# Ledger of designs, part 117: peptides against a protein of PDB entry 3PUK

Target 1, 227 residues: chain A of PDB entry 3PUK
Amino acid sequence: ERGLKSVVWRKIKTAVFDDCRKEGEWKIMLLDEFTTKLLSSCCKMTDLLEEGITVIENIYKNREPVRQMKALYFISPTPKSVDCFLRDFGSKSEKKYKAAYIYFTDFCPDSLFNKIKASCSKSIRRCKEINISFIPQESQVYTLDVPDAFYYCYSPDPSNASRKEVVMEAMAEQIVTVCATLDENPGVRYKSKPLDNASKLAQLVEKKLEDYYKIDEKGLIKGKTQS

## One batch from the design tools (peptide; made by RFdiffusion4, then SolubleMPNN)

Design b2_p14_7_s1 (from b2_p14_7, 7 letters changed)
Fold by OpenDDE base, seed 1:
Structure b2_p14_7_s1 (fold): chain B 227 residues (1-227), chain A 14 residues (1-14)
Amino acid sequence: as target 1 above (227 residues)
Amino acid sequence: KLEEIKKKLEEFNK
């Protein structure tokens, strides 16, 4: 068994599907680019059917209204995905679905949240943030989704230093979500490279782990684990 | 229904 995939699936099941489950009710699920990859990596189509999903749709594509069914939006907190959602529910007279459940894969910025709240709050039955910003590959392997990470991290051009820092910050954040998902506070290990990017990334991860466990929802401070 | 879901997923990934 690939342990990380199972852990990710259990978290999604608990945080998303169990949270909005209603006996005898089927939902249409809307996915974006990231969540499509995420679900494909950790579950089967039969699993989604068991969770009450009848149809999966791409949020970016034009879709016909199904006004009698509720929609489950499992999407990233990006302007593109949010804009697509707003097109579905922005009009009071012509909503595509009966109601919406929204689950973001990460923290939704206030600017996006306020935009949603101002236009279609009455259509939303649930809005929740979860913290899964990675794709599980194997029991101990995952993939980060950071745009242009390769280009900036391996660029020898000093003019890219600022952008490199932004990319590494984003990568560190995603690594912390893995630790949170696994409920671990590991010692960070890395292999040094000529550009020493791994050392910088390790420092960022350690700092973010400290912050996360200090202000954890349970109010508990966890010691270092051996993962 | 399962086959329908599979088909839609395949279309999504293209």
Scores: peptide ipSAE 0.000, ipTM 0.368, DockQ to the pose 0.020
Fold by OpenDDE base, seed 3:
Structure b2_p14_7_s1 (fold): chain B 227 residues (1-227), chain A 14 residues (1-14)
Amino acid sequence: as target 1 above (227 residues)
Amino acid sequence: KLEEIKKKLEEFNK
């Protein structure tokens, strides 16, 4: 009944929890705004306990040190989330946890990655990028996380044209993460009236899907699917 | 299995 949520959970379980699991070890998990919503949409607290998580903390809050425990950061590759991580490990005196495992929900820009390496490299046991930038709602429904998407996409003001394009690029990228998660390369269908937003978005998605499967780790180009 | 995990967690947090 909730196939997409199950698929997303299985991906997180294998890509994040199974990747850093050690027998008998419990971790504190740090979440940001997006990953809080993501996990809330596809799992329960009991599921996280089974994965060796003892406590969930908000990365944005000022937290007390738990120096004997390792921390699992499941966060978005944003300056805000990265800065919060850096505050947790920026100096020996400020180190809040024993060590860190970092999993980004998407590609981390080199600028942020270099900033992390320069400040906290010795504290990091794992740093990986996964490909989940959406929230599953129903078995076949997901929600994109693009601020002001509605405003810019439907704005009649020509001055917003550049921002509209940026928003559509972000939306297209997130849709591709859904397809990657489902191992799908779908034929895209849309209605273009009254505006051309759907057509533009569809074109961006198709282009990005082609690029993704051409350069994926498996080295395979997948044809159009019927999902 | 879940009960066993909960028990371990409780012991860990003591």
Scores: peptide ipSAE 0.000, ipTM 0.342, DockQ to the pose 0.019
Fold by OpenDDE base, seed 5:
Structure b2_p14_7_s1 (fold): chain B 227 residues (1-227), chain A 14 residues (1-14)
Amino acid sequence: as target 1 above (227 residues)
Amino acid sequence: KLEEIKKKLEEFNK
């Protein structure tokens, strides 16, 4: 049986740890709120040690420099996480680590990317997006991380319509990352009654799946798989 | 978008 946690871990191992691994080298890993939950859901500290991680640190906390060690940033592409990174390597302060490897959980906005590039590109050895923006719970169960999703999706206030759309799109994007991680293009099933939220979300997911597979690394459109 | 991002990342990583 294919476990989602195992698949997620395998992807992280391949996309992150294997990508930046150097023989005999240990790194400090910096996590944010989301990636802390993500890694906690699919691995143990011993697993991280095997991947060359000596210590994990919270990116939001004030940390003492370890100037001789390289840092692996596994973080969400958010202003908060990026700002913390920039504080570690920005020109305004002495860099906390020898160099940085950055792996974003999903697409990094150009604004943030450019900000990073302009401020501390010389310190960055690798910057990559790995597209894992969900938390695996059970073998085929995952959770999304979209702020205020519940509130806006179920809000009866029409003034929240625009925000609801933004939330729906964010949710759809995260669902697509699950599908990408599992290498699946599922037939989407949903319950549309009494509210149309599920229908709208399904449509967004289908659209984004189509777009994803059209421009994926293989350049192939994958047919629909089991729902 | 993905291809564009890949290109940007490649340039960034050089």
Scores: peptide ipSAE 0.006, ipTM 0.386, DockQ to the pose 0.678
Fold by OpenDDE base, seed 2:
Structure b2_p14_7_s1 (fold): chain B 227 residues (1-227), chain A 14 residues (1-14)
Amino acid sequence: as target 1 above (227 residues)
Amino acid sequence: KLEEIKKKLEEFNK
């Protein structure tokens, strides 16, 4: 059994690096906060070099133009990351890189997608969404990236109920990306006491898994797995 | 939803 880290790396290699790979071509890779953590969890710099990445840069930082090189943006579909991308290619005369390959870690909202299309479409060679929204820790352990999840899930304030639902929805979505990555449809197990958060989350995961496999291109409905 | 996303991406990459 391959550890979750190796599975995640294989997914990234196939979905991102192999997708934009050209023989003899080196790229600059731009990462945001989440993808920095993601790659750090499942690969080494030497691995990235083997995939044709010469240097990694933080998308949030000011960077010097390298106009002769293409850029690989592996970023989350957030306004902050997208805005940074747009700054790199917003002006024809001030493009920081030769061209861009964009890979989002999750579904990019239409508002952000349209914003990209409107301003930078000519600079984009590839745009793809991949479903990896978690950080692998151990062979069967991962960490979710949901801001303030702990606070909202355990808040006694009824006014936070709506935020709690949003957080749980986000958590469920990320769990589904794990299942999709592993090609698994697990039976969900949980401990609900003293709060019912685990039960609610389990229900959300179950529903999203059903939706995912029902609409899968292969038309395959998998039974529950024991993973 | 997935099909819609795929179509959008295909159109974008043309």
Scores: peptide ipSAE 0.000, ipTM 0.371, DockQ to the pose 0.589

Design b2_p14_7_s2 (from b2_p14_7, 4 letters changed)
Fold by OpenDDE base, seed 4:
Structure b2_p14_7_s2 (fold): chain B 227 residues (1-227), chain A 14 residues (1-14)
Amino acid sequence: as target 1 above (227 residues)
Amino acid sequence: SLKERREKLKEFNK
Protein backbone atom coordinates (compact mmCIF):
# COMPACT_ATOMS: atom_id res chain seq x y z
CA GLU B 1 0.00 0.00 0.00
CA ARG B 2 1.35 3.35 -1.01
CA GLY B 3 0.42 6.73 0.28
CA LEU B 4 -1.53 9.26 -1.69
CA LYS B 5 1.63 11.13 -2.64
CA SER B 6 3.05 8.07 -4.26
CA VAL B 7 -0.17 7.37 -6.07
CA VAL B 8 -0.32 10.91 -7.36
CA TRP B 9 3.24 10.81 -8.55
CA ARG B 10 2.66 7.52 -10.28
CA LYS B 11 -0.39 8.96 -11.97
CA ILE B 12 1.50 12.00 -13.16
CA LYS B 13 4.36 9.87 -14.35
CA THR B 14 2.05 7.70 -16.38
CA ALA B 15 -0.37 10.31 -17.61
CA VAL B 16 2.08 13.09 -18.34
CA PHE B 17 5.69 12.09 -18.56
CA ASP B 18 5.27 8.69 -20.12
CA ASP B 19 2.74 10.09 -22.52
CA CYS B 20 5.07 12.63 -24.03
CA ARG B 21 8.37 10.89 -23.49
CA LYS B 22 10.78 10.72 -26.35
CA GLU B 23 14.08 9.01 -25.96
CA GLY B 24 16.94 11.43 -25.61
CA GLU B 25 14.68 14.43 -25.65
CA TRP B 26 14.62 17.03 -22.93
CA LYS B 27 11.74 19.36 -22.35
CA ILE B 28 11.13 22.55 -20.52
CA MET B 29 8.29 22.19 -18.10
CA LEU B 30 5.97 25.06 -17.42
CA LEU B 31 4.09 25.09 -14.17
CA ASP B 32 1.52 27.35 -12.64
CA GLU B 33 0.81 27.97 -9.00
CA PHE B 34 -1.24 24.87 -8.46
CA THR B 35 0.96 22.43 -10.32
CA THR B 36 4.02 23.82 -8.60
CA LYS B 37 2.44 22.90 -5.32
CA LEU B 38 1.27 19.60 -6.67
CA LEU B 39 4.64 18.46 -7.91
CA SER B 40 6.38 19.81 -4.86
CA SER B 41 4.13 17.66 -2.75
CA CYS B 42 4.91 14.40 -4.47
CA CYS B 43 8.29 14.57 -6.15
CA LYS B 44 11.75 16.09 -6.18
CA MET B 45 13.63 17.88 -8.86
CA THR B 46 15.74 14.81 -9.37
CA ASP B 47 12.61 12.88 -10.20
CA LEU B 48 11.72 15.39 -12.85
CA LEU B 49 15.17 15.24 -14.32
CA GLU B 50 14.77 11.53 -14.65
CA GLU B 51 11.60 12.16 -16.59
CA GLY B 52 13.40 14.30 -19.13
CA ILE B 53 12.73 17.72 -17.71
CA THR B 54 15.71 19.98 -18.04
CA VAL B 55 14.28 23.00 -16.32
CA ILE B 56 11.11 24.13 -14.68
CA GLU B 57 9.71 27.51 -15.51
CA ASN B 58 6.91 29.49 -14.01
CA ILE B 59 4.29 30.05 -16.65
CA TYR B 60 3.33 33.39 -15.16
CA LYS B 61 6.77 34.87 -15.58
CA ASN B 62 8.22 36.38 -18.67
CA ARG B 63 10.60 33.88 -20.14
CA GLU B 64 13.19 33.98 -22.82
CA PRO B 65 12.50 31.90 -25.87
CA VAL B 66 14.11 28.52 -26.16
CA ARG B 67 12.93 27.80 -29.63
CA GLN B 68 14.83 24.58 -30.09
CA MET B 69 13.15 22.88 -27.17
CA LYS B 70 9.68 21.54 -26.71
CA ALA B 71 7.69 22.62 -23.73
CA LEU B 72 5.61 20.55 -21.40
CA TYR B 73 2.82 22.58 -19.92
CA PHE B 74 1.47 21.03 -16.80
CA ILE B 75 -1.06 23.60 -15.78
CA SER B 76 -4.49 24.18 -14.41
CA PRO B 77 -7.18 25.09 -16.90
CA THR B 78 -7.51 28.67 -15.73
CA PRO B 79 -7.74 31.81 -17.80
CA LYS B 80 -4.50 33.04 -16.34
CA SER B 81 -2.50 29.95 -17.13
CA VAL B 82 -4.04 29.54 -20.54
CA ASP B 83 -3.41 33.15 -21.34
CA CYS B 84 0.23 32.70 -20.50
CA PHE B 85 0.37 29.70 -22.76
CA LEU B 86 -1.23 31.67 -25.53
CA ARG B 87 1.38 34.35 -25.16
CA ASP B 88 4.03 31.75 -25.69
CA PHE B 89 2.54 30.43 -28.91
CA GLY B 90 0.03 32.99 -30.08
CA SER B 91 2.39 34.61 -32.50
CA LYS B 92 3.64 32.44 -35.29
CA SER B 93 6.81 34.41 -35.57
CA GLU B 94 7.56 34.56 -31.89
CA LYS B 95 6.93 31.16 -30.47
CA LYS B 96 8.89 30.68 -27.32
CA TYR B 97 9.29 26.96 -27.77
CA LYS B 98 9.40 24.46 -30.57
CA ALA B 99 6.14 22.81 -29.63
CA ALA B 100 3.84 22.29 -26.71
CA TYR B 101 2.53 19.37 -24.78
CA ILE B 102 -0.34 20.48 -22.60
CA TYR B 103 -1.64 18.55 -19.67
CA PHE B 104 -4.44 20.11 -17.72
CA THR B 105 -5.07 19.13 -14.16
CA ASP B 106 -8.80 19.29 -14.73
CA PHE B 107 -11.36 19.72 -17.45
CA CYS B 108 -10.57 22.71 -19.54
CA PRO B 109 -13.59 24.91 -20.12
CA ASP B 110 -14.78 25.00 -23.68
CA SER B 111 -14.16 28.70 -23.90
CA LEU B 112 -10.52 28.27 -23.06
CA PHE B 113 -10.19 25.21 -25.19
CA ASN B 114 -11.65 26.98 -28.17
CA LYS B 115 -9.34 29.87 -27.63
CA ILE B 116 -6.37 27.55 -27.67
CA LYS B 117 -7.68 25.77 -30.71
CA ALA B 118 -8.16 28.97 -32.61
CA SER B 119 -4.72 30.37 -31.99
CA CYS B 120 -2.23 27.68 -31.14
CA SER B 121 -3.46 24.37 -32.48
CA LYS B 122 -0.53 23.90 -34.82
CA SER B 123 1.93 24.20 -31.99
CA ILE B 124 0.32 21.59 -29.80
CA ARG B 125 1.48 18.01 -29.97
CA ARG B 126 -0.57 16.76 -27.07
CA CYS B 127 -3.43 18.11 -25.07
CA LYS B 128 -4.89 16.05 -22.30
CA GLU B 129 -6.80 16.42 -19.10
CA ILE B 130 -5.32 14.26 -16.39
CA ASN B 131 -7.87 15.05 -13.72
CA ILE B 132 -5.71 15.69 -10.67
CA SER B 133 -6.91 18.83 -9.00
CA PHE B 134 -5.86 18.24 -5.42
CA ILE B 135 -2.72 18.41 -3.32
CA PRO B 136 -1.68 15.34 -1.40
CA GLN B 137 -0.60 16.31 2.09
CA GLU B 138 -0.46 13.01 3.87
CA SER B 139 -0.87 9.37 3.08
CA GLN B 140 -4.62 9.66 3.13
CA VAL B 141 -5.12 13.40 3.28
CA TYR B 142 -5.40 15.92 0.51
CA THR B 143 -6.22 19.57 0.18
CA LEU B 144 -8.49 21.26 -2.29
CA ASP B 145 -7.68 24.34 -4.27
CA VAL B 146 -10.92 26.26 -4.13
CA PRO B 147 -10.54 29.92 -3.38
CA ASP B 148 -12.78 31.32 -0.68
CA ALA B 149 -14.35 27.96 -0.08
CA PHE B 150 -14.57 28.43 3.63
CA TYR B 151 -16.03 31.88 3.39
CA TYR B 152 -18.84 31.03 1.04
CA CYS B 153 -19.66 27.62 2.42
CA TYR B 154 -20.13 28.92 5.91
CA SER B 155 -21.58 32.29 5.07
CA PRO B 156 -24.97 32.87 6.58
CA ASP B 157 -25.69 35.52 3.99
CA PRO B 158 -28.25 34.32 1.47
CA SER B 159 -26.69 36.54 -1.14
CA ASN B 160 -23.76 34.16 -1.22
CA ALA B 161 -25.91 31.16 -2.03
CA SER B 162 -25.05 31.11 -5.70
CA ARG B 163 -21.37 31.44 -5.05
CA LYS B 164 -21.60 28.78 -2.41
CA GLU B 165 -23.02 26.43 -4.97
CA VAL B 166 -20.18 27.13 -7.35
CA VAL B 167 -17.66 26.49 -4.63
CA MET B 168 -19.37 23.29 -3.62
CA GLU B 169 -19.31 22.10 -7.19
CA ALA B 170 -15.64 22.83 -7.46
CA MET B 171 -14.92 20.99 -4.25
CA ALA B 172 -16.94 18.02 -5.35
CA GLU B 173 -15.10 17.88 -8.63
CA GLN B 174 -11.77 17.90 -6.93
CA ILE B 175 -12.84 15.18 -4.54
CA VAL B 176 -13.85 13.10 -7.50
CA THR B 177 -10.40 13.54 -8.96
CA VAL B 178 -9.01 12.02 -5.80
CA CYS B 179 -11.30 9.08 -6.18
CA ALA B 180 -10.39 8.72 -9.80
CA THR B 181 -6.72 8.87 -8.97
CA LEU B 182 -7.13 6.22 -6.33
CA ASP B 183 -9.49 4.27 -8.55
CA GLU B 184 -12.09 4.20 -5.85
CA ASN B 185 -15.78 4.85 -5.62
CA PRO B 186 -16.21 5.48 -1.95
CA GLY B 187 -19.28 5.52 0.12
CA VAL B 188 -19.66 9.07 1.21
CA ARG B 189 -20.04 9.82 4.89
CA TYR B 190 -20.45 13.21 6.42
CA LYS B 191 -21.28 15.19 9.50
CA SER B 192 -24.11 17.51 8.68
CA LYS B 193 -24.20 19.81 11.68
CA PRO B 194 -24.24 22.70 12.10
CA LEU B 195 -24.87 23.41 8.43
CA ASP B 196 -26.00 21.29 5.53
CA ASN B 197 -22.79 21.87 3.64
CA ALA B 198 -21.53 18.38 4.20
CA SER B 199 -24.76 16.88 3.01
CA LYS B 200 -24.80 18.99 -0.09
CA LEU B 201 -21.20 18.22 -0.84
CA ALA B 202 -21.84 14.55 -0.33
CA GLN B 203 -24.68 14.64 -2.79
CA LEU B 204 -22.57 16.41 -5.33
CA VAL B 205 -19.74 13.95 -4.89
CA GLU B 206 -22.06 11.00 -5.23
CA LYS B 207 -23.54 12.38 -8.39
CA LYS B 208 -20.22 13.22 -9.92
CA LEU B 209 -18.75 9.88 -9.01
CA GLU B 210 -21.61 8.18 -10.70
CA ASP B 211 -21.16 10.25 -13.79
CA TYR B 212 -17.44 9.69 -13.83
CA TYR B 213 -17.57 5.95 -13.60
CA LYS B 214 -20.32 5.69 -16.14
CA ILE B 215 -18.14 7.25 -18.75
CA ASP B 216 -14.65 6.56 -17.51
CA GLU B 217 -11.92 5.04 -19.60
CA LYS B 218 -13.02 1.58 -18.65
CA GLY B 219 -16.57 2.19 -19.69
CA LEU B 220 -17.84 0.45 -16.61
CA ILE B 221 -19.40 1.50 -13.38
CA LYS B 222 -17.23 0.56 -10.47
CA GLY B 223 -18.94 -0.61 -7.34
CA LYS B 224 -18.73 1.19 -4.07
CA THR B 225 -15.46 0.89 -2.23
CA GLN B 226 -14.55 1.61 1.34
CA SER B 227 -14.24 5.21 2.21
CA SER A 1 -18.90 14.12 -20.38
CA LEU A 2 -15.53 12.46 -20.38
CA LYS A 3 -16.31 10.84 -23.66
CA GLU A 4 -17.09 14.13 -25.26
CA ARG A 5 -13.97 15.65 -23.84
CA ARG A 6 -11.85 12.86 -25.21
CA GLU A 7 -13.30 13.38 -28.62
CA LYS A 8 -12.70 17.07 -28.47
CA LEU A 9 -9.10 16.62 -27.47
CA LYS A 10 -8.34 14.19 -30.28
CA GLU A 11 -7.49 17.03 -32.57
CA PHE A 12 -4.40 17.71 -30.50
CA ASN A 13 -3.46 14.12 -29.98
CA LYS A 14 -3.05 12.81 -33.52
Scores: peptide ipSAE 0.065, ipTM 0.781, DockQ to the pose 0.668
Fold by OpenDDE base, seed 5:
Order: sequence, then C-alpha cells, then structure tokens
Structure b2_p14_7_s2 (fold): chain B 227 residues (1-227), chain A 14 residues (1-14)
Amino acid sequence: as target 1 above (227 residues)
Amino acid sequence: SLKERREKLKEFNK
C-alpha cells in the first residue's frame, strides 16, 4: 500500500528536488506556513539534507543574506509568500541569495506571476507549479487548507452563499491536486444529507478533474477509477 | 490552462 505521505514525498522529490539538483550544490530552502506543514507531514530534516538542503528558513521572517548560496522557494502562490520572495530579490533591495528556484504548490495567479516577472525574473532559475495543495494525514486521509471553509459551508445565512461557492471551488481545486498527485481520476463519493454541500463539492471536483485531464500532457481524459 | 502556463514559465526555466 502506497501511503499518501510517501506518494507526496516522492512527488516533491521528483518535481522539486530532482528538478533543481546540481551535484555538490547546497541550497537554502524557504518555506511558508503551508509548505512547512506539508514537508513536516511527509519527510524529516535528514531527508531534506539528502536532497541538498542545508538550512530551512521561514520566508516570513527576516533573514540575513547568504549571497553565495542559491535559494529554493517551496511556497504557496499567495500574495504574502510572493511578497516575501520579492523582498529577497526585488530590485530595490540587495539580493539575499545568489539565485532562486521557485516551486509553487498550486497555480500561481497571473497577477502574482506578472509581478514576479516584472521585478526579479533575472534572479529566477526555475519557476514551476507542482500542484500539491493538501496535507497528507494518513494513508488515504488528507486535509485541505481553505480559510473559513467550515464557517461558510455550514452557515445557514443565505448571504454567505457566494462566499460558500468560492470556498467550495477552492476545496475542489485542492482535491483535484490530490488526484493529480496520485495520478487518479476517482469516482467521487459523498453524503448527500443533511446538507447539499457534499453534492455540490463533488460536482465541482468532477468538473475540475475533467478539465485537468483534458489539458494534461497526454491530451487524454483518464478513465474514472474506483475510489 | 496548463499548456499556457507551461509556455509562460519557459522564460524562468533556463
């Protein structure tokens, strides 16, 4: 049985560490709140050392420059994380590191991408989106990071309907990243009562899965598998 | 969208 943690680690290893690996080169890795939790859930510091990471730093904290070393940014595509990155490599400040490898856990919005491109493109050696926006808990259990999801999904106030929709879309997207990571297109199972939230979420997931596989490198929709 | 994103990211992936 492939535990979800091992699958996630393998994905990170191949998509991030193998992608930027250079023989004999050590990097500083910058993490945000989400990726700290993510890596903590699926690896140990010793594993990171084996992948050429010498030090892990919190992207939100003030850090001293280490100009001779390249930095690996494994971060979520949020304004906060991106802004911290820009502070490290922005034109108005001295570069904290020699160069940057950026790996986003999800699709980076064009607005943020353009902001990066405009300010520090020359410092970036890699920029990729790896689509891991969940935390593996157990072999088949994961958690999502969607702010206020519980509040809006279970709110009886109809005024929150639009917000609920946004939250559900975000949740669905993250669930799709799980499927992508596992290379699966599962049939979605849900409880329909007492609320229709599960049904709505299932529909969103199915739609997003379809969209994902349609645009996959293979150009083929993967057949549905049993979950 | 993935295809488009891959194209956009090419400039960073030298």
Scores: peptide ipSAE 0.049, ipTM 0.763, DockQ to the pose 0.615
Fold by OpenDDE base, seed 1:
Structure b2_p14_7_s2 (fold): chain B 227 residues (1-227), chain A 14 residues (1-14)
Amino acid sequence: as target 1 above (227 residues)
Amino acid sequence: SLKERREKLKEFNK
């Protein structure tokens, strides 16, 4: 099937499930708010079963230990999600699962990474960043998950200028993940709006694309593709 | 860069 949903699923299958797959082994998968939405948008429970997932659990909820099973954490690199993970493996005597495979949807900040490394490195068998920070809706449509984006981007209040910049930065980063997923380095285009938000966002996206494609997944430089 | 990110995570990977 053609479309953004199929591309996203293919990437998750390759980067996450194929990476940690063992014959005859079932895993518990832990999801956060974002990854729950992400998987719901591009797959069914039957698809996850085929990939060796027996049950899906919410990382934020209290869960009973299943010490004989390994856990697959597919989560965003946020303090909240990381803290929940650390509670599962922070104590040597009270680990909830046998071992952990961690796949972050985006770059994990060094502060969070170091915290994980210092407390539970021995419990982690895999840790990767897969760089998917968007929700596919249709073949050419996706949505971004940026809190309060609407409020700050369209606020006429000058006091919100700094927050607006942070929101635009986050949006630009997520747009770049779409391009990376589609294996494209496009020229950025936008429609003029009453506010210069579109122009600013376009510039941020272009800059981030340049940084990303300095070294691609294969360690090669990728040229620009057709817009 | 992607290269730097991969190097950082090598400790947890086979």
Scores: peptide ipSAE 0.051, ipTM 0.763, DockQ to the pose 0.619
Fold by OpenDDE base, seed 2:
Structure b2_p14_7_s2 (fold): chain B 227 residues (1-227), chain A 14 residues (1-14)
Amino acid sequence: as target 1 above (227 residues)
Amino acid sequence: SLKERREKLKEFNK
């Protein structure tokens, strides 16, 4: 049984590192909070060196320009991360790096995408969405990164109902990325008591899985699998 | 759609 960590690493290696790999070329890799955790969970620094990464930098921090090197941005599609990227390439005279390869962990909203397109299109060599928005913990265990999920899901305050739905949607999307990564369409099992949150989440996951496989470019319809 | 999204990204994938 291949551990989830190894599967995630293999996915990242194929979707990110192999995609932008050039023989003899080293890159600086920019990470945000989520991707730092993600890579830390499934690889070592030595692994990254083997993939042509010389230095890892935090995208949120002020960094010195390295204008002769290309940068690999492995980041979440958030306003904060995108804004940091834009600051690196927003001015022709103040570009921090030679060029950018951007790999988003999830779907990048059109608003952010358009902002990037308008400002930095000439500096971008690759831009892809790889759809890995979870942290692998064990062979069959992963954690989700949804801020305040616990608070909103278990809040008795009716005023939080809308936020609860947003959180549930986000969790469902992240779970689907696990399935996509594993190339699985699993049956969903859950405990619904005492709250109906698990049932709602299961329904969202099932719906999103259906949508994902219907629109899959490979045209493969997979039945439910045991995973 | 996912296809439309991929097409939009092609401009960056030189």
Scores: peptide ipSAE 0.051, ipTM 0.761, DockQ to the pose 0.567

Design b2_p14_7_s3 (from b2_p14_7, 6 letters changed)
Fold by OpenDDE base, seed 2:
Structure b2_p14_7_s3 (fold): chain B 227 residues (1-227), chain A 14 residues (1-14)
Amino acid sequence: as target 1 above (227 residues)
Amino acid sequence: SLEEIKKKLEEFNK
């Protein structure tokens, strides 16, 4: 399928599966709530089998050890997901799997990263961040996973102003990951509503795009692209 | 920063 779904799948394939692929080796893949939705939106089980995944497990659930197999953790950088990972490898008890490859869907905070390093660094073969924090729906449509975004953005209660800002920041970050995935620096367009939410979000996106391309590994500053 | 974390990750993966 052409479109955003195929682009996302290609990104995951190259950044995650190709990065940890070994010929003849099968892995167990651990997913959280977000990555379950993400993979479900852009691939089939047969695709995962072709990438060397034998079994998919929910990281939040209790799982039986499979000590002879390596585990691929494709998870969001949240305390909940990280804690589940640490339970698999961080205790003095026997490891649930032979080793771990960790791929985060977004920036992992230093606090979480340090916890991982301190607890189970010897069990980790890879630890990388990939910038995919959205769910592709259609060729040019995606959804953001920001809890209670709708509620806070449209809340008339002034006490929710700080929470609204946090939500807007999270949304902007996820939009930037779309642009990064597509390698685009778009001119941001928005429709005005009675509330200034659209304008504020647009400004945040523009700022974050500028920051992203300024600190690009290649030092490339791209001009604004169409769409 | 993103740059700092990338460097840390690179060091971690060595």
Scores: peptide ipSAE 0.006, ipTM 0.359, DockQ to the pose 0.694
Fold by OpenDDE base, seed 1:
Structure b2_p14_7_s3 (fold): chain B 227 residues (1-227), chain A 14 residues (1-14)
Amino acid sequence: as target 1 above (227 residues)
Amino acid sequence: SLEEIKKKLEEFNK
């Protein structure tokens, strides 16, 4: 057992599967690109079967209606994934599934949430955010999913400075979700040679950790932990 | 019986 993978799986099991579980009921699960990678990294198909999932489908692909079954959407809060969901439930006569349970991997912007609420509210049984935006690799190793991170972080072109900052902000957000998942508030350590990228990222992470624990689910301030 | 069902479902998803 690799520790981080087990922790991530436990988080998904409690936040997603236990939340929508009904005895004897099977669901179709819809995944996007990120959640496919996430689940593949921390569980097996047999684990999903034990949680009442009969079939896994890609949300981006055209799918045949199964009107008698409920659907579990485990997706990222992106316009593309949300649009695919809306196509499944946008019309009363053309609903692909009986009902939907939606679990987002991160904060869903109000614009996307309002779009869902306006068109599909009657079909939704659950809608939650679980805040897992990283891929576990080993017991203490994980990868981030930030598009073009490599390109901008290592670009020598000064014109990319603004975009580099945006990328680092996104990376910092994902690192904070790891800390939240592990229930830790660590001191941040880094090596920064020859570029100053690691120092900048560390500062962003520290700031975001402070903000997170000030407004956590329990309303408690946690002290620094040793990692 | 449950294990058999799981195996069938696993094969279906391959």
Scores: peptide ipSAE 0.000, ipTM 0.324, DockQ to the pose 0.017
Fold by OpenDDE base, seed 3:
Structure b2_p14_7_s3 (fold): chain B 227 residues (1-227), chain A 14 residues (1-14)
Amino acid sequence: as target 1 above (227 residues)
Amino acid sequence: SLEEIKKKLEEFNK
């Protein structure tokens, strides 16, 4: 059995690097906080060089223009990352790079998508969502990227109830991306904890899994697997 | 839906 890290790397290679590969062409790759952690968990710099990446840059930092190079943006669909992208290409006279390939780690909201399209459409050669919103740690082990999840899920303050729901929704979405990556539809199991958080999260995951596989790429309903 | 997302992406990439 192949480890989770290998599976994640294979997916990124196929969905991102193979998708935008052009013979003899090198690209600059722009990463945000999440994708930096993601790539660090499943590949080495030598692997990226083999995929035609010459330099890795942080999207949040002020960077010097390299106008002759195309840029590969592998980023989360967040306002912060999108705003940084827009700063790179928002001005016709001051583009940071020759062109952009954008790959989002998850579903990009329509508001952000439309903002990108309206401002930078001519500079974008590719835009794709690849649905990887987790960090592989060990074989068959992953972590979620949901800030302050522990705080809100276990907060006794009723004023945090709305935020707790948002956090749990985000966690459920990320778990579904793991299942999609592994091509699994697990029967969700959980251990009961205080405040019924585990039960609520399990229900959200089950619902989202059902929705995902009903409308999957093959149009098939996959049976439940043991995971 | 995934189909709608794919459609939007295809339109964007034209």
Scores: peptide ipSAE 0.007, ipTM 0.365, DockQ to the pose 0.642
Fold by OpenDDE base, seed 4:
Structure b2_p14_7_s3 (fold): chain B 227 residues (1-227), chain A 14 residues (1-14)
Amino acid sequence: as target 1 above (227 residues)
Amino acid sequence: SLEEIKKKLEEFNK
């Protein structure tokens, strides 16, 4: 068993593919940089074919319209990805696909959400957040997708303090998505370094875990685990 | 909150 990879795939299959599945229907799937890496880490093209995906396209690239087919957007809630989506559906003349199913890997900010609603709500058949914002590497290893995380977390420049907090917040959120995916509420452990980054991150994770499980998908409060 | 997100998504999908 591929451990975390299998868990991630099962989550995607349930939350995305099963959610929009229609018998006999094929879809074009649009991916961004993160979701390309994500799917590449946990599935094969044959798996996607079995889920009714005929072709995978990069959302950032110019694409020819396929107006008879519906599109499955599996993308991160970033301005870049959302803007690319909006270009696909922003006008009737520019509509590239028949309709869209959108699945965000994480919480979509209201600003982006409202932008989508204002421009192409009629084209959207489904919009959902699935809370997978990490890349599984090994059975128990994952990577976070937070740009410049290393730079800001370990910057000695006090001027970067605000950005450091933002980065840590993002990292903590992504760690929580791992926990949610694994259905675990772990006891957070860390090793102290000369900087208190690990401690701060741990505190953020713990806080977010508490908040998450207070109102989790199952409406349950879970006790701490030692995973 | 997750509840708020769900509510927003439900409203959006209608």
Scores: peptide ipSAE 0.006, ipTM 0.358, DockQ to the pose 0.670

